# Peptides against a protein of PDB entry 3OAK, part 23

Target 1, 145 residues: chain A of PDB entry 3OAK
Amino acid sequence: DDLEQYLDEKILRLKDEMNIAAQLDIDTLNKRIETGDTSLIAMQKVKLLPKVVSVLSKANLADTILDNNLLQSVRIWLEPLPDGSLPSFEIQKSLFAALNDLPVKTEHLKESGLGRVVIFYTKSKRVEAQLARLAEKLIAEWTRP

## One batch from the design tools (peptide; aimed at target 1 E79 L81 K123)

Design b1_p18_6_s4 (made by RFdiffusion4, then SolubleMPNN; from b1_p18_6, 8 letters changed)
Fold by OpenDDE base, seed 5:
Structure b1_p18_6_s4 (fold): chain B 145 residues (1-145), chain A 18 residues (1-18)
Amino acid sequence: as target 1 above (145 residues)
Amino acid sequence: SKETEELREKILKEVIES
């Protein structure tokens, strides 16, 4: 129906925006590595983060989010950057918090690749302890009987 | 419990292999 189409389009647009933001940040950091210009700062994901968090927090969008594999874009945002660094503390914290409130199932973890990335955060020594604990909490929730 | 941990490991393996 009209509402379903509207919600699908909204999520698909956000998914596209997230993917573009991630790629632009990657391009910026690759250029930073190439030129050595440390003034080049990747900011596209950070700029879009409030909108992402707002959408992920909407209970009425949960099914649309999961059905359209928005979690794939969330996974992309959590992956290490070209310089080996992780996304900002704020991005990690905000996304882990938002994921905690979504009814994520195994099928969504598989089709998005999110499960493997979150497991990485539970094991990596580069991750802040408090965020590693949040990642572990998600894994515990997703693997509970 | 042990059973819960075994299930957790199976699910993790499935997620990792996917």
Scores: peptide ipSAE 0.074, ipTM 0.673, DockQ to the pose 0.034
OpenDDE base, seeds 1, 2, 3, 4: peptide ipSAE 0.067, 0.056, 0.074, 0.056; ipTM 0.665, 0.651, 0.668, 0.656

Design b1_p18_7 (made by RFdiffusion4)
Pose (drawn by RFdiffusion4):
Structure b1_p18_7 (pose): chain A 145 residues (1-145), chain P 18 residues (1-18)
Amino acid sequence: as target 1 above (145 residues)
Amino acid sequence: SLDELWEELQEEWEELSS
């Protein structure tokens, strides 16, 4: 029905917006490298983050989020950038807190590649200790026999 | 280098989730 299509469209639009924001930040960081212009900063993901957090925090949107592979975009947002730098602390914390609340299944991890990037957060020396503990906790919730 | 990192983490995820 119309309501279900409306919700799917809402999540699909957010997925594309998230992808555009991540790609624009990557372009900015590549541009920053090719040209050593130190004033260049990547802020598109930070600008869109409240919208992403608002959608991820709604329990009645969990099915729609999971069915439409929005977690793929979340993985993109968590990936290290071309120079090896991580996204801002606010992005990391907001995304991990939202994952703690979502009923993520193996099929979602398979389609999104989210599990691989969360393992990276348990090894990275640039990740704050509290977020490493959250990442380890999530890996544990997902590697149950 | 970044692609290799992702392959290695993917293999580790498959081992852990098996």

Design b1_p18_7_s1 (made by RFdiffusion4, then SolubleMPNN; from b1_p18_7, 6 letters changed)
Fold by OpenDDE base, seed 4:
Structure b1_p18_7_s1 (fold): chain B 145 residues (1-145), chain A 18 residues (1-18)
Amino acid sequence: as target 1 above (145 residues)
Amino acid sequence: SQKELEEKLTEEWEKLSS
């Protein structure tokens, strides 16, 4: 119906915005590495984060979020950056928190690739202990019988 | 490498999610 279509379009627009933000940050950091210009700072994801968190927190959007594979964009935001660093602490924390409240199923994890990325956060020595524990919690929840 | 790690973690995930 009209409402369903509206919600789908809303989520798909956000998905696109997230992907663009991620790519712009990657481009910025690649340029920083190439030129040595330390004034170049990747800020696009951080700027968009409040909107992402807002959408992910809406219970009425859960089905739309999962059906449109928004988690793929969440996965992209969690991936390591060109310089080998991880997304900001706030991005990690906010996304892990939001994921904890979503009714994520195995099929969503597979189609988004989110499962393997979260496992990465449980294994990486670069991840803050607090966030590693959050990642472990998610994995435990997703792998429960 | 990151690629190798991703591959390994993907395999581990598939086992866990089976």
Scores: peptide ipSAE 0.046, ipTM 0.642, DockQ to the pose 0.802
OpenDDE base, seeds 1, 2, 3, 5: peptide ipSAE 0.031, 0.034, 0.035, 0.024; ipTM 0.616, 0.627, 0.605, 0.606

Design b1_p18_7_s2 (made by RFdiffusion4, then SolubleMPNN; from b1_p18_7, 8 letters changed)
Fold by OpenDDE base, seed 3:
Structure b1_p18_7_s2 (fold): chain B 145 residues (1-145), chain A 18 residues (1-18)
Amino acid sequence: as target 1 above (145 residues)
Amino acid sequence: ELEERRRELEREWEELSA
């Protein structure tokens, strides 16, 4: 199916872009730590975020998103940064909101490692209360019969 | 490098869940 192939390629391209953005931000922050140059700011994920949210919000892409394990890249974006900080409030909020509308199943959580990360957000005191509640909602949805 | 951060997060998760 030409359409299915097109959608697969689209998601896989985004997946690569997300991974690259994450790595570039890590590189920036590592350099910031090494040099002490506080002018170095990690912005690659933030720049790409609108595109990520747009894709995640499209119902017609849900199966493609899940089948191609895009959630692995979402998990990567939610992981702590080199300086120990978490991704920006906006990234957390946007991703949690987008995840809420996806028909995520246990298999997808295992393949991506997303479940473990979201549980972390429910427990960590470094997370804003509002976002912790969003994480709790996701866990509740994923664990209900 | 990303995998290392994943491992760190997982360790923190395990500690919080214990």
Scores: peptide ipSAE 0.056, ipTM 0.657, DockQ to the pose 0.205
OpenDDE base, seeds 1, 2, 4, 5: peptide ipSAE 0.025, 0.039, 0.029, 0.037; ipTM 0.581, 0.616, 0.594, 0.597

Design b1_p18_7_s3 (made by RFdiffusion4, then SolubleMPNN; from b1_p18_7, 8 letters changed)
Fold by OpenDDE base, seed 4:
Structure b1_p18_7_s3 (fold): chain B 145 residues (1-145), chain A 18 residues (1-18)
Amino acid sequence: as target 1 above (145 residues)
Amino acid sequence: SRAEEEERLTREWDELSS
């Protein structure tokens, strides 16, 4: 339980960092829209992405990731931005790839809202075809009997 | 709207996952 507690804390810290990064990017883009200052660039998620991918790729963290609803933060990172744009191509690609290796169940999708967002990527005309296909694969896996 | 779209997609998801 000591290890489990340690891992829980680790994942929860990352979850918090992800949420903060997302909010900071939202704030940046909102300010960009408000002021017209095109020098304002949202980079917080991109800066944190390597760490997120690293954690999501670790098999020994899968249970902790799912139990602590880290997928909620993944969902947040995938949501459209204030200017109507989608997260960067790299964020989308990296997260979809990481999600493919997680034993995601229906309960996790409901808790996180991830399913709804990924379906959006299968239907949105703003999404690159390559990423739409990845999203479709995820949906197919999650909806299988 | 985005909200309406998300609502529609949520319903579709529920149907697909049921």
Scores: peptide ipSAE 0.028, ipTM 0.574, DockQ to the pose 0.858
OpenDDE base, seeds 1, 2, 3, 5: peptide ipSAE 0.026, 0.021, 0.027, 0.027; ipTM 0.544, 0.506, 0.534, 0.556

Design b1_p18_7_s4 (made by RFdiffusion4, then SolubleMPNN; from b1_p18_7, 8 letters changed)
Fold by OpenDDE base, seed 2:
Structure b1_p18_7_s4 (fold): chain B 145 residues (1-145), chain A 18 residues (1-18)
Amino acid sequence: as target 1 above (145 residues)
Amino acid sequence: EREKLEEELEKEWEKLSS
């Protein structure tokens, strides 16, 4: 119906925006590495983060979020950057918190790749202890019968 | 249960990323 279509389009637009933001940050950091220009700062994801968190927090959007595989874009945002570093503490914390309130199922983890990435965060020595605990909490929830 | 999930996710990742 009209509402479902509207919500689908809204989520798909956000998904596209997230993917673009991630790529622009990657491009910026690659150029920084190549040129040595330390004035180049990747800020696109950070700028979009409030909107992402707002959408992920809406209970009425849960089905639309999951059905349109928005979690794939969440996964992309959590992957390591070109310089080997992880996304900002704020991005990690905000996304892990938002994920905790979504009815994520195994099929969503598979099609998005999110499960693999979150497991990485439980094991990585570069991840802050606080965030590793959040990742572990998600894994615990997703492995419940 | 966690081990099973990790195995399933790894298999799916290989399919999707190759």
Scores: peptide ipSAE 0.027, ipTM 0.639, DockQ to the pose 0.082
OpenDDE base, seeds 1, 3, 4, 5: peptide ipSAE 0.025, 0.027, 0.027, 0.025; ipTM 0.618, 0.637, 0.630, 0.629; seed 4 fails the geometry check

Design b1_p18_8 (made by RFdiffusion4)
Pose (drawn by RFdiffusion4):
Parts: structure tokens; sequence; C-alpha cells
Structure b1_p18_8 (pose): chain A 145 residues (1-145), chain P 18 residues (1-18)
């Protein structure tokens, strides 16, 4: 029905917006490298983050989020950038807190590649200790026999 | 889009090998 299509469309639009924002930040960081222009900063993901957090925090949107592979975009947002730098602390914390609340299943991890990037957060030396503990906790919730 | 996704996978794989 119309309501279900409306919700799918809402999540699909957010998925595309998140992908555009991540790609624009990547272009900015590549541009920053090719040209050593130190004033260049990547802020598109940070600008969109409140919209992403608002959608991820709604329990009545969990099915729609999971069914439409929005977690793929979340994984893109967590990936290290071309120079090896991580996204801002606010992005990492907000995304991990939202994952703690979502009923993520193996099929979602498979289609999103989210599990691979969370393992990276347990190894990275640039990740704050409290977020590493959250990442480890999530890996544990997902590697249950 | 597929090319960008492959590049992201390759970068993430390199990061995990470190």
Amino acid sequence: as target 1 above (145 residues)
Amino acid sequence: EEEEEEERQERLQEALEE
C-alpha cells in the first residue's frame, strides 16, 4: 500500500543522499591530496548526520531500514577515507549507538558488508577506546553460535 | 558506481591487513 511505499521511498532516498555525501567527502579528500590545499575539509556526512540519526533511531522504521540495505550506506560512512583517516567522532559514535539498537541479522551483515568495517574499528589505533569497546560488543552480539 | 564500490572494498581490505 501507499504507506509501505512511502516508507521504502523515505529510506531509499536517505540511502542515496548518504552515498552522495560520502562520495563528495571522498572527492574533497582526494582533491586535498592531489592539491595540497589545507583548507579543504569534508563536511557533507557531518551535515547530513542528524537526518541519518533521526531515521536510524525510530524503532518503527527498523524493518524498512533493514529490508532496503540502508546498512550498506552506514558501512560506507564508517570506512576509512583514502588517506587512512576515519570519519569524525560524532559520526562514529552516532552510528554505533544506532547499531546497538537495531535487530541486525546475518543476512543484513552479508548484504551490507557492515561486519567487515566494524572489525576494522577493533584494530584501528585511531579509534577512541570507548568506541572500540562498542565495536567489540557488536562483533560479539553478531558472532554468536 | 560498481567501480567506486570495488575501490572502497579494496581500500577496506588493505586497512584490515594492517

Design b1_p18_8_s1 (made by RFdiffusion4, then SolubleMPNN; from b1_p18_8, 12 letters changed)
Fold by OpenDDE base, seed 5:
Structure b1_p18_8_s1 (fold): chain B 145 residues (1-145), chain A 18 residues (1-18)
Amino acid sequence: as target 1 above (145 residues)
Amino acid sequence: MKKWEEELEKRLEKELAK
């Protein structure tokens, strides 16, 4: 119906915006590496983060979020960057917190690849301890029988 | 697999190997 279509389009628009933000930040960082210009700062994801968190926190959007594989874009935002660095602490913290409140199932993890990325955060020595613990909690919840 | 997906996978694999 009209409402379902509206919600789908809303989530798909956000998904597209997230993917664009990720690509723009990658382009900025690649240029920074190539030119050595340390004034180049990747800020597109950070700018969009409040909108992402707002959408992920709305219970009435949970089904639409999961059905449209928005978690694939969340996975993209958590991936290591071209220079090997990780996304900002704020991005990690906000996304992990938002994921904790979503009814994520195994099928969603497979479709998005999110599970593998979160496992990385449980193992990496570069991840802050509090975020590693949060990642561990997510994995434990997602692997429940 | 799309090109961007391949690049993400490569970066992930590289970091997991450390």
Scores: peptide ipSAE 0.180, ipTM 0.753, DockQ to the pose 0.639
OpenDDE base, seeds 1, 2, 3, 4: peptide ipSAE 0.105, 0.084, 0.077, 0.084; ipTM 0.709, 0.691, 0.680, 0.691; seeds 2, 3, 4 fail the geometry check

Design b1_p18_8_s2 (made by RFdiffusion4, then SolubleMPNN; from b1_p18_8, 11 letters changed)
Fold by OpenDDE base, seed 2:
Structure b1_p18_8_s2 (fold): chain B 145 residues (1-145), chain A 18 residues (1-18)
Amino acid sequence: as target 1 above (145 residues)
Amino acid sequence: MEEFMKKLEERLEEELAK
């Protein structure tokens, strides 16, 4: 219906914006590596984060979020960066918190590849302890029968 | 998107190996 169409379009627009932000940050960091210009700072994801958190926190958007594979964009945002660094602490914390409140199913994990990335956060020695614990909690919840 | 995702996966594997 009209509401469903509106919600789909809203989520798909956000998905596109998230993917663009991720690519722009990757481009910035690659240029930083190539030129040695340390003044180049990747800020696109951070700028968009409040909007992402706002959308992910809406209970009425849960089905639309999952049905449109927005979790693929969440996965992209969590991936290690070209310089070997991880996304900012705030990005990690905000996304893990948001994921904790979503009714994620096995099919969504397969479609997005999110499971493998979150497992990385349980194993990486560069991840803050509190965030590693959040990642472990998510994995435990998703592997429950 | 497919090629982009493949590159991300490769980077993730490299980081896991460290």
Scores: peptide ipSAE 0.522, ipTM 0.927, DockQ to the pose 0.700
OpenDDE base, seeds 1, 3, 4, 5: peptide ipSAE 0.518, 0.516, 0.522, 0.528; ipTM 0.926, 0.927, 0.928, 0.928; seeds 3, 5 fail the geometry check

Design b1_p18_8_s3 (made by RFdiffusion4, then SolubleMPNN; from b1_p18_8, 10 letters changed)
Fold by OpenDDE base, seed 4:
Structure b1_p18_8_s3 (fold): chain B 145 residues (1-145), chain A 18 residues (1-18)
Amino acid sequence: as target 1 above (145 residues)
Amino acid sequence: MKEWEEKLEERLKKELEK
């Protein structure tokens, strides 16, 4: 199917872009730690966020998103950064909102590792209360028998 | 597992153990 192939390629391209953005931000922060240059700011994920949100919000892409393990890249974006900090509030909020509307199944959590990261957000003292509640909601939905 | 994936796992583990 031509449409299916097109959608797969679209999602895989975004997945690659997300992974690159994450790595570039990690590199920036590692250099910031190494040099002490506080002018170095990690901005690649923030720049790409609107595109990520746009794709994740489209119902017609849900199956393609899940089948191609885009959630692995979502997990990467939510991981603690080299300096121990978390991604920006906006990234957290946007991704949790998007995840809430996806029909995520156990198999998707296993292949992406997303479950472990979201559990972290339910426990971390550095997470805003409203986002911790969203994380708790997701865990409750995903662990429902 | 790729090296960058291992580093992410290590950071996650470290933060969860605090």
Scores: peptide ipSAE 0.260, ipTM 0.795, DockQ to the pose 0.728
OpenDDE base, seeds 1, 2, 3, 5: peptide ipSAE 0.040, 0.061, 0.143, 0.144; ipTM 0.615, 0.656, 0.722, 0.745

Design b1_p18_8_s4 (made by RFdiffusion4, then SolubleMPNN; from b1_p18_8, 9 letters changed)
Fold by OpenDDE base, seed 4:
Structure b1_p18_8_s4 (fold): chain B 145 residues (1-145), chain A 18 residues (1-18)
Amino acid sequence: as target 1 above (145 residues)
Amino acid sequence: MEEWEKEREKRLEEELKK
């Protein structure tokens, strides 16, 4: 219906914005590596984070979020950066917290690849212990029969 | 697994070695 269509468009726009932000940060860091210009700071995801968190926290958007595979963009945001670093602590924490309240199902994990990235956070020695525990919690919840 | 995911998975595995 009209509302569902509106919500779909809203989520798809956000998904696009997230993907663009991720790519811009990647480009920034690649340029930083290439040029040695330490003034180049990847901030696009951080700037967009409040909007992402706001959307992910809304119960009335859960179905739309999952149906439109926004989790794929969440996955992208969690991926290691070109310099091998991870997204900011705040991004990790906020996304894991938001994911905890979403009714994520197996099908959503498969279509987004989110599970693979979250598993990475359970294994990486560079991840803060607090966040590794959150990742483990999510994996446990998602793998429940 | 799609090619898109395969490449990303490979990168994750590489990063785990660090």
Scores: peptide ipSAE 0.618, ipTM 0.933, DockQ to the pose 0.352
OpenDDE base, seeds 1, 2, 3, 5: peptide ipSAE 0.611, 0.603, 0.609, 0.607; ipTM 0.931, 0.931, 0.932, 0.931

## One batch from the design tools (peptide; aimed at target 1 T106 L109)

Design b1_p19_1 (made by RFdiffusion4)
Pose (drawn by RFdiffusion4):
Structure b1_p19_1 (pose): chain A 145 residues (1-145), chain P 19 residues (1-19)
Amino acid sequence: as target 1 above (145 residues)
Amino acid sequence: EVEEEMAEAQEEWDEIMAE
């Protein structure tokens, strides 16, 4: 019905917006490298983050989020950038807190690649200790026999 | 170091997905 299509469209629009924001930040960081212009900063993901957090925090949107592979975009947002730098602390913390609340299943991890990037957060030296503990906790919740 | 950590995360992920 219309309501279900409306919700799917809401999540699908957010997925595309998140992808555009990540790609624009990547372009900015590549541009920053090719040209050593130190004033260049990547802020598109930070600008869109409240919208992403608002959607991820609604329990009644969990099915729609999971069914439409929005977690693929979340994984893109958590990936290290071309120079090896991580996204801002606010993005990391907000995304991990939202993942703690979502009923993520193996199929979702498989389609999104989210598990791979979370393992990176348990090894990275640039990740704050509290977020590493959150990442380890999530890996544990997902590697249950 | 970041590239190695990413490769290791990929290997661990492949192992988990093989189970």

Design b1_p19_1_s1 (made by RFdiffusion4, then SolubleMPNN; from b1_p19_1, 9 letters changed)
Fold by OpenDDE base, seed 5:
Structure b1_p19_1_s1 (fold): chain B 145 residues (1-145), chain A 19 residues (1-19)
Amino acid sequence: as target 1 above (145 residues)
Amino acid sequence: SVEEELREAEEEWEEWLSR
């Protein structure tokens, strides 16, 4: 099916873009640590965030998103950064909101590693209270009988 | 530490998977 192929390719391209953005931000922060240049700011994920949110919000793309393991890239975006900090508040808030509307199943959590990371957000002392509650809500939904 | 928090998250995730 031509449409299915197009949608798969679209999601896979976004997945690649997300992974690149994450790596570029990591590289920036590592360089900041190495050189002490505090003017180095990691902004690649933030720049791409509107596109990510747009795609994740489309109900007709849910199956394509899940089948192509885009959640792996979402997981990558949520992981702690080299300096021990967490991704920006906006990244966390937007992704948790988007995840709340996806029909995520256990198999998707396993293949992406997202389950473990979201649990981390329920435990971390560095997470804003409102975002910790969002993480807890997701875990509660994913663990319901 | 972040490492400790990640370890705890991993343990809880494994427990969840074993249910």
Scores: peptide ipSAE 0.589, ipTM 0.935, DockQ to the pose 0.871
OpenDDE base, seeds 1, 2, 3, 4: peptide ipSAE 0.584, 0.586, 0.586, 0.587; ipTM 0.935, 0.935, 0.934, 0.935

Design b1_p19_1_s3 (made by RFdiffusion4, then SolubleMPNN; from b1_p19_1, 14 letters changed)
Fold by OpenDDE base, seed 3:
Structure b1_p19_1_s3 (fold): chain B 145 residues (1-145), chain A 19 residues (1-19)
Amino acid sequence: as target 1 above (145 residues)
Amino acid sequence: DVKKLLEESEKEWEEWLSR
């Protein structure tokens, strides 16, 4: 199916872009730590965020998103950064909102590692209360029989 | 401590998976 192939390629391209953005930000922050140059700001994920949100919000892409393990890249974007900080509030908010609307199954959580990270967000005192609550909601939903 | 918290999170996740 031409459409299915197109959608797969679209998601896989986004997945690559997300991974690249994450790595570039990590590189920037590592350099910031090493050099002390506080002018170095990690902006790659933020720049790509609108595209990510757009894709994640499309119901017709849900199966493609899940089948291609895009959630692995979502997990990567949510992981703590080299300096111990978390991704921007906007990234957190946007991704958790998107996750809330996806039909995520246990198998997707396993293959992506997302479960561990979301649990982390339920525990971290650096996470905004509203997002911690949302993380808890997700865990509760995902752990249902 | 982020590392510790991640480890705890992993443990809880594994416990959930093993239910």
Scores: peptide ipSAE 0.491, ipTM 0.916, DockQ to the pose 0.908
OpenDDE base, seeds 1, 2, 4, 5: peptide ipSAE 0.310, 0.310, 0.320, 0.306; ipTM 0.848, 0.850, 0.849, 0.842; seed 2 fails the geometry check

Design b1_p19_2 (made by RFdiffusion4)
Pose (drawn by RFdiffusion4):
Parts: C-alpha cells; sequence; structure tokens
Structure b1_p19_2 (pose): chain A 145 residues (1-145), chain P 19 residues (1-19)
C-alpha cells in the first residue's frame, strides 16, 4: 500500500543522500591530496548526520531500514577515507549507538558488509577506546553460535 | 533452507576469526 511504499521511498532516498555525501567527502579528500590545499575539509556526512540519526533511531522504521540495505550506507560512512583517516567521532559514536538498538541479522550483515568494517574498528589505533569497546560488543552480539 | 543455514554459519565463523 501507499504507506509501505512511502516508507521504502524515505529510506531509499536517505540511502542515496548518504552515498552522495560520502562520495563528495571522498572527492574532497582526494582533491586535498592531489592539491595540498589544507583548507579543504569533508563535512557533507557531518551535515547529513542528524537526518540519518533521526531515521536510525525510530523503532518503527527498523524493518524498512533493514529490508532496503540502508546498513550498506552506514558501512560506507564508517570506512576509512583514502588517506587512512576515520570519519569524525560524532559520526562513529552516533552510528554505533544506533546499531546497538537495531535487530541486525546475518543476512543484513552479509548484504551490507557491515561486519567487516566493525572489525576494523576493533583493530584501528585511531579509534577512541569507548568506541572500540562498542564495536567489540557488536561483533560479539553478531558472532553468536 | 539447510544450505542457507550452512552458509550463514560459515560466514559468522569467518567473521569471528577475523575479529
Amino acid sequence: as target 1 above (145 residues)
Amino acid sequence: SEEEEEEDEEYLEELKEEA
């Protein structure tokens, strides 16, 4: 029905917006490298983050989020950038807190590649200790026999 | 199905080893 299509469209639009924001930040960081212009900063993901957090925090949107592979975009947002730098602390914390609340299943991890990037957060030296503990906790919630 | 359950178990085992 119309309501279900409306919700799918809402999540699909957010997925595309998130992808555009990640790609624009990546272009900015590549541009920052090719040209050593130190004033260049990547802020598109940070600008969109409140919208992403608002959607991820709604329990009645969990099915729509999971069914439409929005977690693929979330993984993109957590991936290290071309120079090996991580996204801002606010992005990391907001995304991990939202993952703690979502009923993520193996099929979602498989389609999104989210598991791989969360393992990276348990190994990275640049990740704050409290976020590493959250990442380890999530890996544990997902590697149950 | 059984094949899908085996694929899920293999995937979670790989994920656990990588962690």

Design b1_p19_2_s1 (made by RFdiffusion4, then SolubleMPNN; from b1_p19_2, 10 letters changed)
Fold by OpenDDE base, seed 2:
Structure b1_p19_2_s1 (fold): chain B 145 residues (1-145), chain A 19 residues (1-19)
Amino acid sequence: as target 1 above (145 residues)
Amino acid sequence: SAAQEAEDRAFIEELRELA
């Protein structure tokens, strides 16, 4: 199926872009730590965020998103950075909102590792209360008996 | 399969314990 192949390739390209953005931000912050150059700011994920949100919000892409383990890249984006900071509030808010609308199943959690990271957000004192509550909602839904 | 279902249940239970 030509359409299915097109969609798979689209999602896989985005997945690659997300992984690259995450690594570039990590590299930037590591260099900042090494050199003391405070002008170095990690902005790659933020720059790519609108595209990520656009894709994650499309209901017709849900199966393709989940089948290609895009959630692994979402997990990577949510992990703490080398300087100990968390991704921007906007990234957290956007990703949690998008996750709330996806039909995430056990198999997707297993292959992405997303569950443990979201649990971190339910417990961290560095996370805004509203986002911690949203994280709690996700965990409750994903672990529902 | 039964084995896969058991693994899935164990996985979810682990997440519940962590939460």
Scores: peptide ipSAE 0.587, ipTM 0.930, DockQ to the pose 0.938
OpenDDE base, seeds 1, 3, 4, 5: peptide ipSAE 0.576, 0.576, 0.581, 0.576; ipTM 0.927, 0.927, 0.928, 0.927

Design b1_p19_2_s2 (made by RFdiffusion4, then SolubleMPNN; from b1_p19_2, 6 letters changed)
Fold by OpenDDE base, seed 1:
Structure b1_p19_2_s2 (fold): chain B 145 residues (1-145), chain A 19 residues (1-19)
Amino acid sequence: as target 1 above (145 residues)
Amino acid sequence: SEEEEEERKRYIEELRKEA
């Protein structure tokens, strides 16, 4: 129906915006490495973050989010950057918090790759302890009997 | 469902073994 189509289009647009933001930040950081220009700052994901969090927090969008594999873009946002660093503290914290309330199923974890990335965050020494605990909370939720 | 929860748990445990 009209509403479902509208919601699908909304989520697909956001998914595209997230993917573009991730690539632009990668390009910025690669250029920073190549040129040594320390004034280059990757800010595209941070700028879009409030919109992402807003969408992920809406219960009425959960099915649309999962059906359109928005979690793939969330996974992309959590991946290490060209300089070996991780996304900003705020990005990690906000995404882990938002993911906790989604009814994520096995197929969503598999098709997005999110399960593997979250496990990475529970084990990596590059991750802040507070954020590792949030990742552990997600794993605990997904492994509940 | 219970079956889905068991499947999800098994999948996560498999990922842990690979990591």
Scores: peptide ipSAE 0.733, ipTM 0.956, DockQ to the pose 0.354
OpenDDE base, seeds 2, 3, 4, 5: peptide ipSAE 0.489, 0.733, 0.495, 0.475; ipTM 0.892, 0.956, 0.893, 0.888

Design b1_p19_2_s3 (made by RFdiffusion4, then SolubleMPNN; from b1_p19_2, 8 letters changed)
Fold by OpenDDE base, seed 4:
Structure b1_p19_2_s3 (fold): chain B 145 residues (1-145), chain A 19 residues (1-19)
Amino acid sequence: as target 1 above (145 residues)
Amino acid sequence: SEEQEKEDKEFIEKLRKEA
């Protein structure tokens, strides 16, 4: 219906915005590496984060979020950056918190690739302990028999 | 379907092993 269509479009727009933000940050960091210009700061994801969190936190959007594979964009945001660094602590914390409240199912993990990335966070020594534990919790929940 | 369920189980098992 009209509402469903509206919500789908909203989520798809956000998905696109997230992907663009991620790519812009990647481009910025690649340029920083190439030029040595340390004044180049990747801020696009950080700028968009409040909007992402707002959407992910809405229970009434859960189905729309999952059906439109927004988790793929979440996965993208969690991936290591060109310099090998991870997204900011705030991004990690916010996204993991949001994931904790979503009814993620096997099909969503398959289509997003999110599982493998979250597993990375369970193993990385660069990840804050609290987030590693949350990642472990998510994996346990997603892979329960 | 049964085939899909099998595939899903295998996927989850693989993910579990990677953890």
Scores: peptide ipSAE 0.563, ipTM 0.921, DockQ to the pose 0.944
OpenDDE base, seeds 1, 2, 3, 5: peptide ipSAE 0.552, 0.562, 0.556, 0.171; ipTM 0.919, 0.922, 0.920, 0.733

